# Peptides against a protein of PDB entry 5JXT: the designs that were tried, part 153

Target 1, 319 residues: chain A of PDB entry 5JXT
Amino acid sequence: SLLPKKEINVYIGMSEMQVKWYQKILEKDIDAVNGAGGKRESKTRLLNIVMQLRKCCNHPYLFEGAEPGPPYTTDEHLIYNAGKMVVLDKLLKRIQKQGSRVLIFSQMSRLLDILEDYCVFRGYKYCRIDGSTAHEDRIAAIDEYNKPGSDKFIFLLTTRAGGLGINLTTADIVILYDSDWNPQADLQAMDRAHRIGQTKQVVVYRFVTDNAIEEKVLERAAQKLRLDQLVIQQGRAQVAAKAAANKDELLSMIQHGAEKVFQTKGAFGTMAEKGSQLDDDDIDAILQAGETRTKELNARYEKLGIDDLQKFTSESAYE

## One batch from the design tools (peptide; made by RFdiffusion4, then SolubleMPNN)

Design b2_p21_2_s1 (from b2_p21_2, 7 letters changed)
Fold by OpenDDE base, seed 5:
Structure b2_p21_2_s1 (fold): chain B 319 residues (1-319), chain A 21 residues (1-21)
Amino acid sequence: as target 1 above (319 residues)
Amino acid sequence: IKPTSIEELEKIADKAFEEGF
């Protein structure tokens, strides 16, 4: 029988470089961030800020001129300049030692380019699929990954391309490096490993940048998922239609943690204390804290009715 | 790493927004 998947949100502090870039993004559009634009602020401008902040949470080298160089060389800086990479690097060593195989999903094909550079740098054997991958090349990559005795440890996928009806049950670990706005896309990604033919306990690690916009992306995704579940259960098809974030929701998401980011000199949390020097105990502490916060997050939304879940305001999670 | 065009990121945001929002 298929074992239930274990899902853990892994809350990760920003590196010093991420904090600096996050500050620069907010400062560039400070009038929009402060809500001073009012009705004149375009939804598109706010969405662009959201996208830049999400890029920053993923990796600062997604920005032009962020990568150190010339010379442009892959080195430890690729890891320590992004909190998610620091945790990923430690977690992958553990996963490999356990004889597990891993799917890594992202929304960003350019983050997969960074992850390819990382895989080459660490000597990890990998496959890749994204939105640009031809159908034949997708089949070849899947077959190469799934073949008996495959030396491929990692499969790099964009969430949407990996959400296709493919079977990757030869992996037992799923890392969501970032989250989709649609929680169903992430579920479809998980279901590539968590499917009939899986023989192991599937574990899903969802990376979430702490004290940043990604917490609000996660909260919104969790709220939407619960709403979708309740709508299906109650037969209320009309409730799903208010999915589009308004300007005030986007502004609230952009403002989340912004003050603390402006006040911070250096890195956040465990990244400030240990940086790239995270040990196995630090990883265990991050995973344990993440498991607790995941339970708390789920428990908040499980208590909410449809009417509460339709109020996309962050305030309803604290009542 | 070559920077993704702002347009491609906007399309990802818009698709993620249209499908997720």
Scores: peptide ipSAE 0.024, ipTM 0.585, DockQ to the pose 0.025; fails the geometry check
Fold by OpenDDE base, seed 4:
Structure b2_p21_2_s1 (fold): chain B 319 residues (1-319), chain A 21 residues (1-21)
Amino acid sequence: as target 1 above (319 residues)
Amino acid sequence: IKPTSIEELEKIADKAFEEGF
């Protein structure tokens, strides 16, 4: 029988480089971040800030001129300059030693480019699919990954490309390198591995940059998912899918952790203490802390009714 | 059920971003 999937949010501190770039993004639009733009601040401007902050949480090399060079060479700097890459690098070594195979999902095709460079640098054999991949090449990549005795360890996918109903049950680990705004897109991605034909326990690791905008993206996605579940259960099809994030909500998301980011000298959390020198015990501690915070997050939204979940008050989630 | 095309998923996710799901 298909075992229930285990989902763990992995909360990851920013590297020193990510903190510097996160500060720079906030400083560039400080008036917008402080809400000083008033009613005239375009929703588009706030969405652009959100996008830049999410890029920073993923990898600083998503910005022009962030990569060290010339010469532009793939080296350990690709890993240690992004907290998610440091954790990924350690997790992939464990996953491989366990004889598991892994799907890595991102919203950003340009992050998959970085992950390809990483795979080449570490000697990991991989497949890739994104939105630009031709239909024939998608079939070929899936078949190459799923073939008996495939030497492909990693499948790199955009979350959108993973939504095509493809079967990847030859993988048992799913890494969501970032989160979709729509929690259903992430569920559809997980369901590529967690499907009929899976023979192993599927484990999903959701990477979340700690003390950053990604926590609010995750909270919003969790709230929406719970609302969708309750609407289905109660037959209240008339609960309009929550309207587009208002400006105040986007501002609140942008402001989350900003003060601590400005006060931080160097990296965050375990990245400050050990940087790229994480050992197996550090990873176990990160995973255990993540499992605890995941349970707490779920328990917070499980207590909320439809009316509470419709009220986007940050306050009702902390009481 | 026809699998949602990548283009449709892209439109959904772009809309999701613009709507700020």
Scores: peptide ipSAE 0.024, ipTM 0.571, DockQ to the pose 0.017
Fold by OpenDDE base, seed 2:
Structure b2_p21_2_s1 (fold): chain B 319 residues (1-319), chain A 21 residues (1-21)
Amino acid sequence: as target 1 above (319 residues)
Amino acid sequence: IKPTSIEELEKIADKAFEEGF
């Protein structure tokens, strides 16, 4: 029988470079961040800020002029300048040592370009599929990854490209490097490994930048998923249509952790204490803390009714 | 890595937001 998947949110501090770029993004639009733009501030402007903050959480080299150079060389700086890369680098070593194979999903094809440079730098054999990959090349990549005795350790996928009909049950680990706004897209990505033909325990690691916009993206996705489940259970199809973030919701998401980011000199959390020098005990502590916070998050939303889940209450922004 | 324009990632995000919401 297929074992239930284990899902763990992995809460990761920003690197010093990410904190500096996160501060710059907030400072550039400080009037927007403070809500001073009033009724004239477009929903589009707030969406743009949310997206720059999400890029920063993924990797600072997604910004023009962020990569150190010249010379532009792939080296350890690709890892230590992003908290998610530091954790990924340690986690992949553990996963490989266990004889597991891994799917890595992102919303951003340009983050997959960073992950390709990383795979080459570390000597990891990989496959890649994104939204631009031709149908024939997708088939070839899937077949190369799934073949008996494949030496391909990593499959790099955009969440949406990986969600469509693919069987990847030859992997047992799934890393969601970032989250979709639609939790169903992430579930469909996980179900590429967690399907008929899987023989191992599937483990899903969801990377979440701590004290940043990504916590609110995750909370919103969890809220939507619970709402969708309750709507299906209660037969109330009319409730699902109000999910578009309003201006005040977007503003609250942008403001989350902003004060602490402005006050921070250097990196956050374990990234401030250890930087790239994480050991196996540090990874175990991060995973255990993540498992606890994941249970708490799920327990919070399991208690909410449809009426509570429809109110994006400003109260959840002040806790 | 060639940085993607802020504009292209804004379009990806607007689309992800519109499809996610």
Scores: peptide ipSAE 0.022, ipTM 0.568, DockQ to the pose 0.026; fails the geometry check
Fold by OpenDDE base, seed 1:
Parts: structure tokens; C-alpha cells; sequence
Structure b2_p21_2_s1 (fold): chain B 319 residues (1-319), chain A 21 residues (1-21)
């Protein structure tokens, strides 16, 4: 029998470099962030801000001129300059010691380039598939990963490319480095490991940048998923039509945590306290806190009816 | 690492929009 998957949101503070770049993104479009544009603010401008903030949450080296150099060498700076990389680096060591194998999903192929550099730097053997990978190369990568006694520890995938019909049941850990706007894309990615032929407990770690736009992306995705479930259960197909965020929703998402980001001179949370020097106890604390917040988030949306789930609530579970 | 082009950002934004963002 396939065991139910365990899903844990892992809430991660920004590094000092991420805070500086997050501030810079907000400052560049401060009038839009403050809602001063009113009716004149374009949805496209807000979507661009959202995209830049999501890039910042993933890794600051996704921006031009952010990578230290010359020389452009992979070193510990690739890790300590992104909160998600600091947690990933510790978590992968634990996963490997457990004799597990891991799928890492991202929306951004350029983040997979960073993760390749990281894998090479740490000596992790990996496979990669993204949207540009040829069909034959995809088959070859899957076969190389799935072969008996494969030395490939990590599979790097874009969420969409990994969602397409493949079986990766030779992995038991899934890391969603970021989230899709469509929670079904993430579910399809998880189902590459959580499928017939899996013999282990599948554990899914969803990385979420704390005090940033990604919390609101997660809340909206959870809301959408619950709404989709209720619409299917109640046969009310007419409800699905309000999928696209309005300008006010986008603005609220951009504003979430912005004031605290502007007031911050260093890193956030555990990244401020320990930075790259996280130990096993810090990782356990992050995972335990994440498991609690995951249960709270799910419990919030489980109580809501269809009419409540149709309204984007700007109210954070902690506001 | 090559920074994400404006064109790639637009494609990601368009795809996010199409998927019900």
C-alpha cells in the first residue's frame, strides 16, 4: 500500500544579501508598493514586482551584478547569500545520511543552474530536466536516475517538466524549492515520487521565505486548492472563474512584510542568529515550527466555505 | 550564472497568468 505523503512547509528567513536586494526591488517601484499609482498602476507592473521578489526569495544571484566577482568562482558564498540554500545544504546532508534520494523542483531553470553549481561544489551526483531538455535526454536522465544502484543522489527538475508523466519512485524525498501559482502543478510534481512502486514514506519539504511575498503565494495556493476540492465535491463548477489575482491582491502580496524588510539591517530569523552556521538542532527547530505552521494553515482553510474562499483575505494567519 | 532576461520574466509572468494567477 502507498503510504500517505507527509508535507511540511519550511519557513526560511532571508539572508542579509536577500534583504538588501528585496529592499532594492521595493525601492525601485516604491510608488507602486505604496499604492500611490491607484487606478493608474498597471497589473503588468505589479506582476513584474512580484516576479522580482520571487527571484529574490530564491537566490540573489538571479539578478545581474549580484554574484561576487571577478573571478566568478563557486564557493560558500553561493550558499550563505540565500536562506533557502543554507537550509538546503544542511537538509541534503541529513537526507543523504538517511540513505534517501531527493527530487528538487523549482519554477526557475536559472535556479537549477545555481543548484548544478552547488551540486558540483558539494560533490553531489545529480540529474537535470527542465523545459528545454530534449525528449531523448529526458528519457536518458530518468533512466540514469532510476537504474538499480544509481549513484545519482539528486534530481533537479523544473516543476512543469517534472510534472509530465514520469516515474521517479526511486526517490522518497521531494523538495519544492519554490511554489507554483497553481497548486496542482506542485501536486503533479510530488506524484512523480508518490506513486505506485514507491516503497518508502514520501516526505515533501516546501521552502517558503518567511516575512516575504512567498507566504502570500503559499496562502493563495492553499486557498485555491481548497476551493478546487470544494467545487469538485459540491458540483459548483461556476466558482472556478476568479482564478486571476486582481491589482489589490497583487499589491497586498507585495506589501506583505515590506515594512519589516525596510527596517531590517541584516538577515531574518535563524539566518540573523546563525547564518550559515546552522546545526542539526536548528534544522529540527525549523522543521518543527514548519510542521506547526503547516497544520495551522491547513486548519484555517478547512473551516472556510466556498464564499469565503472566493475572497482573497489579506489577513495573514499571524496578523 | 546568467541573470534572468526581461523576456524570460515576461514569459514566466504570462505563464503564471495563464495558470490562474
Amino acid sequence: as target 1 above (319 residues)
Amino acid sequence: IKPTSIEELEKIADKAFEEGF
Scores: peptide ipSAE 0.020, ipTM 0.585, DockQ to the pose 0.025

Design b2_p21_2_s2 (from b2_p21_2 with V1I E2K V6I E11K H21F)
Fold by OpenDDE base, seed 3:
Structure b2_p21_2_s2 (fold): chain B 319 residues (1-319), chain A 21 residues (1-21)
Amino acid sequence: as target 1 above (319 residues)
Amino acid sequence: IKPTSIEELEKIADEAFDEGF
């Protein structure tokens, strides 16, 4: 029988470089961040800030002039300048040692370019599929990954490209490097490994930058997923309105953790204490804390009815 | 890695937002 998947949110502190870039993004449009534009502020302007903050949470080198150089060389700086890369680097070593194989999903094809450079730098064998990959090349990559005795350890996918009904049950670990705004896209990605033909316990690690916008992206995705489940269960098809985030919701998401980011000189949490020198005990502590916070997050939304879930309860932003 | 322009950032934002919300 297929074992139920284990889902763990992995809460990761920003590197010093991420903090500096996160501050710069907020400072560049500080009037919008402070809500000084009020009703006159464009939704597009807030969406741009949201996307820049999400890119910062993924990797600073997604920005022009962020990568140190010349010379532009791949080195340990590719890892230590992003909290998610520091955790990924340690986690992949553990995953490989246990004889597992891993799918890594992102919304950002340019993050997959960074992950390719990382895979080459660490000597990890990989496959890649994104939105631009030709149909024949997708088939070839899937077949190369799934073949008996494949030396391909990692499959790099955009979440959307991974959603295309492919079978990747030869992997047992799924890393969501970032989250889709649509929780169904992430579920579809997980279901590439968690399907009939899987023989191992599937574990899903969802990376979430702590004290940043990604916590609010995750909360909103969890709320939406619970709402979708309740709507299906109660037969209330009319409630499935695409509740596009309003300006106040976007503003609240942008403001989340911003004060602490402005006050911070250096990195956050375990990234400040250990930086790139995370050990196996530090990873175990991060995973255990993540399991706890994941249960708390799920328990929060499980208690809410449809009417409560339709309200964007910003209440957790004021405590 | 080629840096992304602000315009490309906005486009990815709009696409991700329209699908997520």
Scores: peptide ipSAE 0.020, ipTM 0.573, DockQ to the pose 0.026; fails the geometry check
Fold by OpenDDE base, seed 1:
Structure b2_p21_2_s2 (fold): chain B 319 residues (1-319), chain A 21 residues (1-21)
Amino acid sequence: as target 1 above (319 residues)
Amino acid sequence: IKPTSIEELEKIADEAFDEGF
């Protein structure tokens, strides 16, 4: 029988460089962030801010002029300038030592470019698939990863490309480097490892930037997933999940943690204390805290009825 | 690493919107 997957949200502080870029994004559109645009603030402008903040949470080198150079060389700066990379670097070392193989998913193909540079720098053998990968090259990459005795440790995928019905049961660890707005896309990605033919306990690590927009993306995705489950269970097909975030929801998401980000002169949390010098105990503490917060998040939404879950306001999740 | 174009950001935003943003 297939073992149930274990899912853990891994809450990660921003690096000093991420804080500086996060501040710069908010400052560039400060009138929109403060809601000073009122009814005139376009949904498109708010969506653009959301996308820039999500890029910052992933890696600051996704911005023009952020990468140190010339010369543009891959070095330890690729890791220490992004909180997610610091945690990923330590976690991959553990995963490899335990004889596991890992799928890494992102929404951003350009983040996969950073992860390729990282894999080369650390000497990790990998496969890659994204939205631009030709059908024949996808088959070849899957076959190369899945072959008996494959030396490929990592598979890098965009979440969308991973959704395409492929079998990757030769991996037992899944890292969601970022989250999809549609929780079903992430589930479909996890189901590449968590399906018939899997012989190991699948563990899913979902990276979430702490005190940033990604916490609100996660909360909204959890609400939507619970609503979808309740609608299916209760046969209430008439409950149109409010498909799109309204302007006020987007503004609330942008504002989440913004004041603390503006007050911060360095990194956040464990990134402020240890930076790239995280040890095995620091990783265990992050994973344990993440497991606790994951249980608390799930327990919050399990108590909510359909009517409460339809109020996609962040406030209704705390009432 | 090439910086993300505005067009790629717009496409990601449009795709996120269509996926139930």
Scores: peptide ipSAE 0.017, ipTM 0.579, DockQ to the pose 0.025; fails the geometry check
Fold by OpenDDE base, seed 2:
Structure b2_p21_2_s2 (fold): chain B 319 residues (1-319), chain A 21 residues (1-21)
Amino acid sequence: as target 1 above (319 residues)
Amino acid sequence: IKPTSIEELEKIADEAFDEGF
C-alpha cells in the first residue's frame, strides 16, 4: 500500500541581502504599503508588490543588478545570499547521503535557472522541465530521470509543468521551493512522486520565508485547501467560488512582517545566528520547528466549519 | 541571469489571480 506522504513546512529566515532588497521593495511603494494613498491604488499595483516580495523570498538575484559582478561567476555567494539556498544546500547533501532522489518545484522558471547554476556549481546531475519545454524533450527528461540506475539526482520543475499527470515515483523527496496560490497545483506536483508505484515514504518539504509575505501565502493556501475539502465532502460545489484576494487582503499580506523587516539590521533567525555555516543539528532543529508549526497551522483550520472558513479573512486566522 | 520582466511578472500575477488567488 502507498504510505501517506509526510508534509513539513520549512520556515527559513531571510539573508542580509534579502532583507535589504525586501526593504527596498517596500520603500519604493511605501504609500501603497501604508494604505495612505487615498487614491484607489489599483489591485494591479498591490499584485506587483506581492510578486516582487515573492521574488525576494526566493532569491535576490531575480532582480536586475543584484548579482555581484563583473565578472559574473557562480560561487558560494549564490547560496549565502538566499536563506532558501542555504537550507537547500545542506538538505540536498543529507538527501543524497540517504540514497534519496528529489523533485524541486518552483513557480518561477527564472528560479530554475538559478537552481541549474547551483546544480552545476555543486556537481549535481539534474533534469529540467518548465512551461517552455517541448513535449518530446519533456518525455526524454522524464525517461532519463526514471530509467533504472539513473544518475540524475535532482529533477527541476515548474509546478504547472509538473502538474501534467507525469509519473516520477523514482523520487521520494519533494521540495516545494515556493508555493502556488492554488494549493491544488502543489498537491498535483506532490502526486508526481506520491503515486501508485512509489515504494518509499514520500516526504514533502515546503520552503517558507519566515516573517515575510510567504507565511500569509501559505496560510491562505491552507485555508483554501481545507475549504475545498469540506465543500467536496458536503457536496456544496457552488461554494468553491475562487475568491481572488481582495485589495485589503493583499495589503495585509504586504504589511505582514514589514515593520520587523524595516527594524532588522542583517539577516533573520537562523541566518542571523549561523549564516551559511549551518550544521546537521541546525537542519534538524529547523525541520523539527517546521514540523511543529505545520501541525499547529493544520490544527487551526481543522477546527473550522465551511461558514467560518468563508468568513476568515487572513486577519482572523492570527488571533 | 536576466531579470524577469515586469510583463512576465504581470502574466504570472494575472494567471495566479485567474486561478483564484
Scores: peptide ipSAE 0.014, ipTM 0.523, DockQ to the pose 0.024
Fold by OpenDDE base, seed 4:
Structure b2_p21_2_s2 (fold): chain B 319 residues (1-319), chain A 21 residues (1-21)
Amino acid sequence: as target 1 above (319 residues)
Amino acid sequence: IKPTSIEELEKIADEAFDEGF
């Protein structure tokens, strides 16, 4: 029988480089971040800030001139300059030792480019598919990954490319390196491994940059998912889930953690204490803290009714 | 057309990401 999937949000501190770039992004548009643009502030401008902050949470090298060089060589700097990469690097070693295989999903094809460089640098054999991958090449990559005795450890996917109904039940670990705004896209990604034909316990690790915009992306996605579930359960098809973030929601998301980011000298959390020198105990602590916060997040939204979930007021999320 | 969905906003954000390189 298919076992229920285990989902764990993994809350990860920013590296020192991420903090510096996050500050720089906020400072560049400080008037918009402070809401000084008023009613005239473009929703598109706020969305651009959100996207730059999400890039920073993923990897600083998504910005032009962020990668150290010349020479542009893949080295340990690719890992230690991004909190998610530090955790990923340790987690993948565990996953490999246990004889598991892993799907890594991202929204950003350019992050998959960084992950390819990482895979080459660590000697991990991988497959890749994204939105640009030709249909024939997608089939070939899936077949190569799923073949009996495949030496491919990692499959790199954009979340959207993973939505194509493909079967990847030869993997038992799913890493969501970032989150989709639509929680259904992430569920569809998980369902590539968690479906009929799976023989192992599927574990999903969702990476979330702590004290950053990604916490609000996750909260919004969790709220939407709960609302969708309640709408289905109550047969209230007329509850138009607010499909688009308004300006005030985007502004609140941009402002989340910004003050602490400006006050921070160096890295956040375990990244400040250990940097790239995370051990197995540090990873266990991160995973345990993540499991606790995941339960708390779910419990928060499980208590909310449809009317409460429709009222996205920033206040009800902090009591 | 103003994006009416999160998915449309993501598409615009992705397009703005791709245009920025």
Scores: peptide ipSAE 0.015, ipTM 0.555, DockQ to the pose 0.019; fails the geometry check

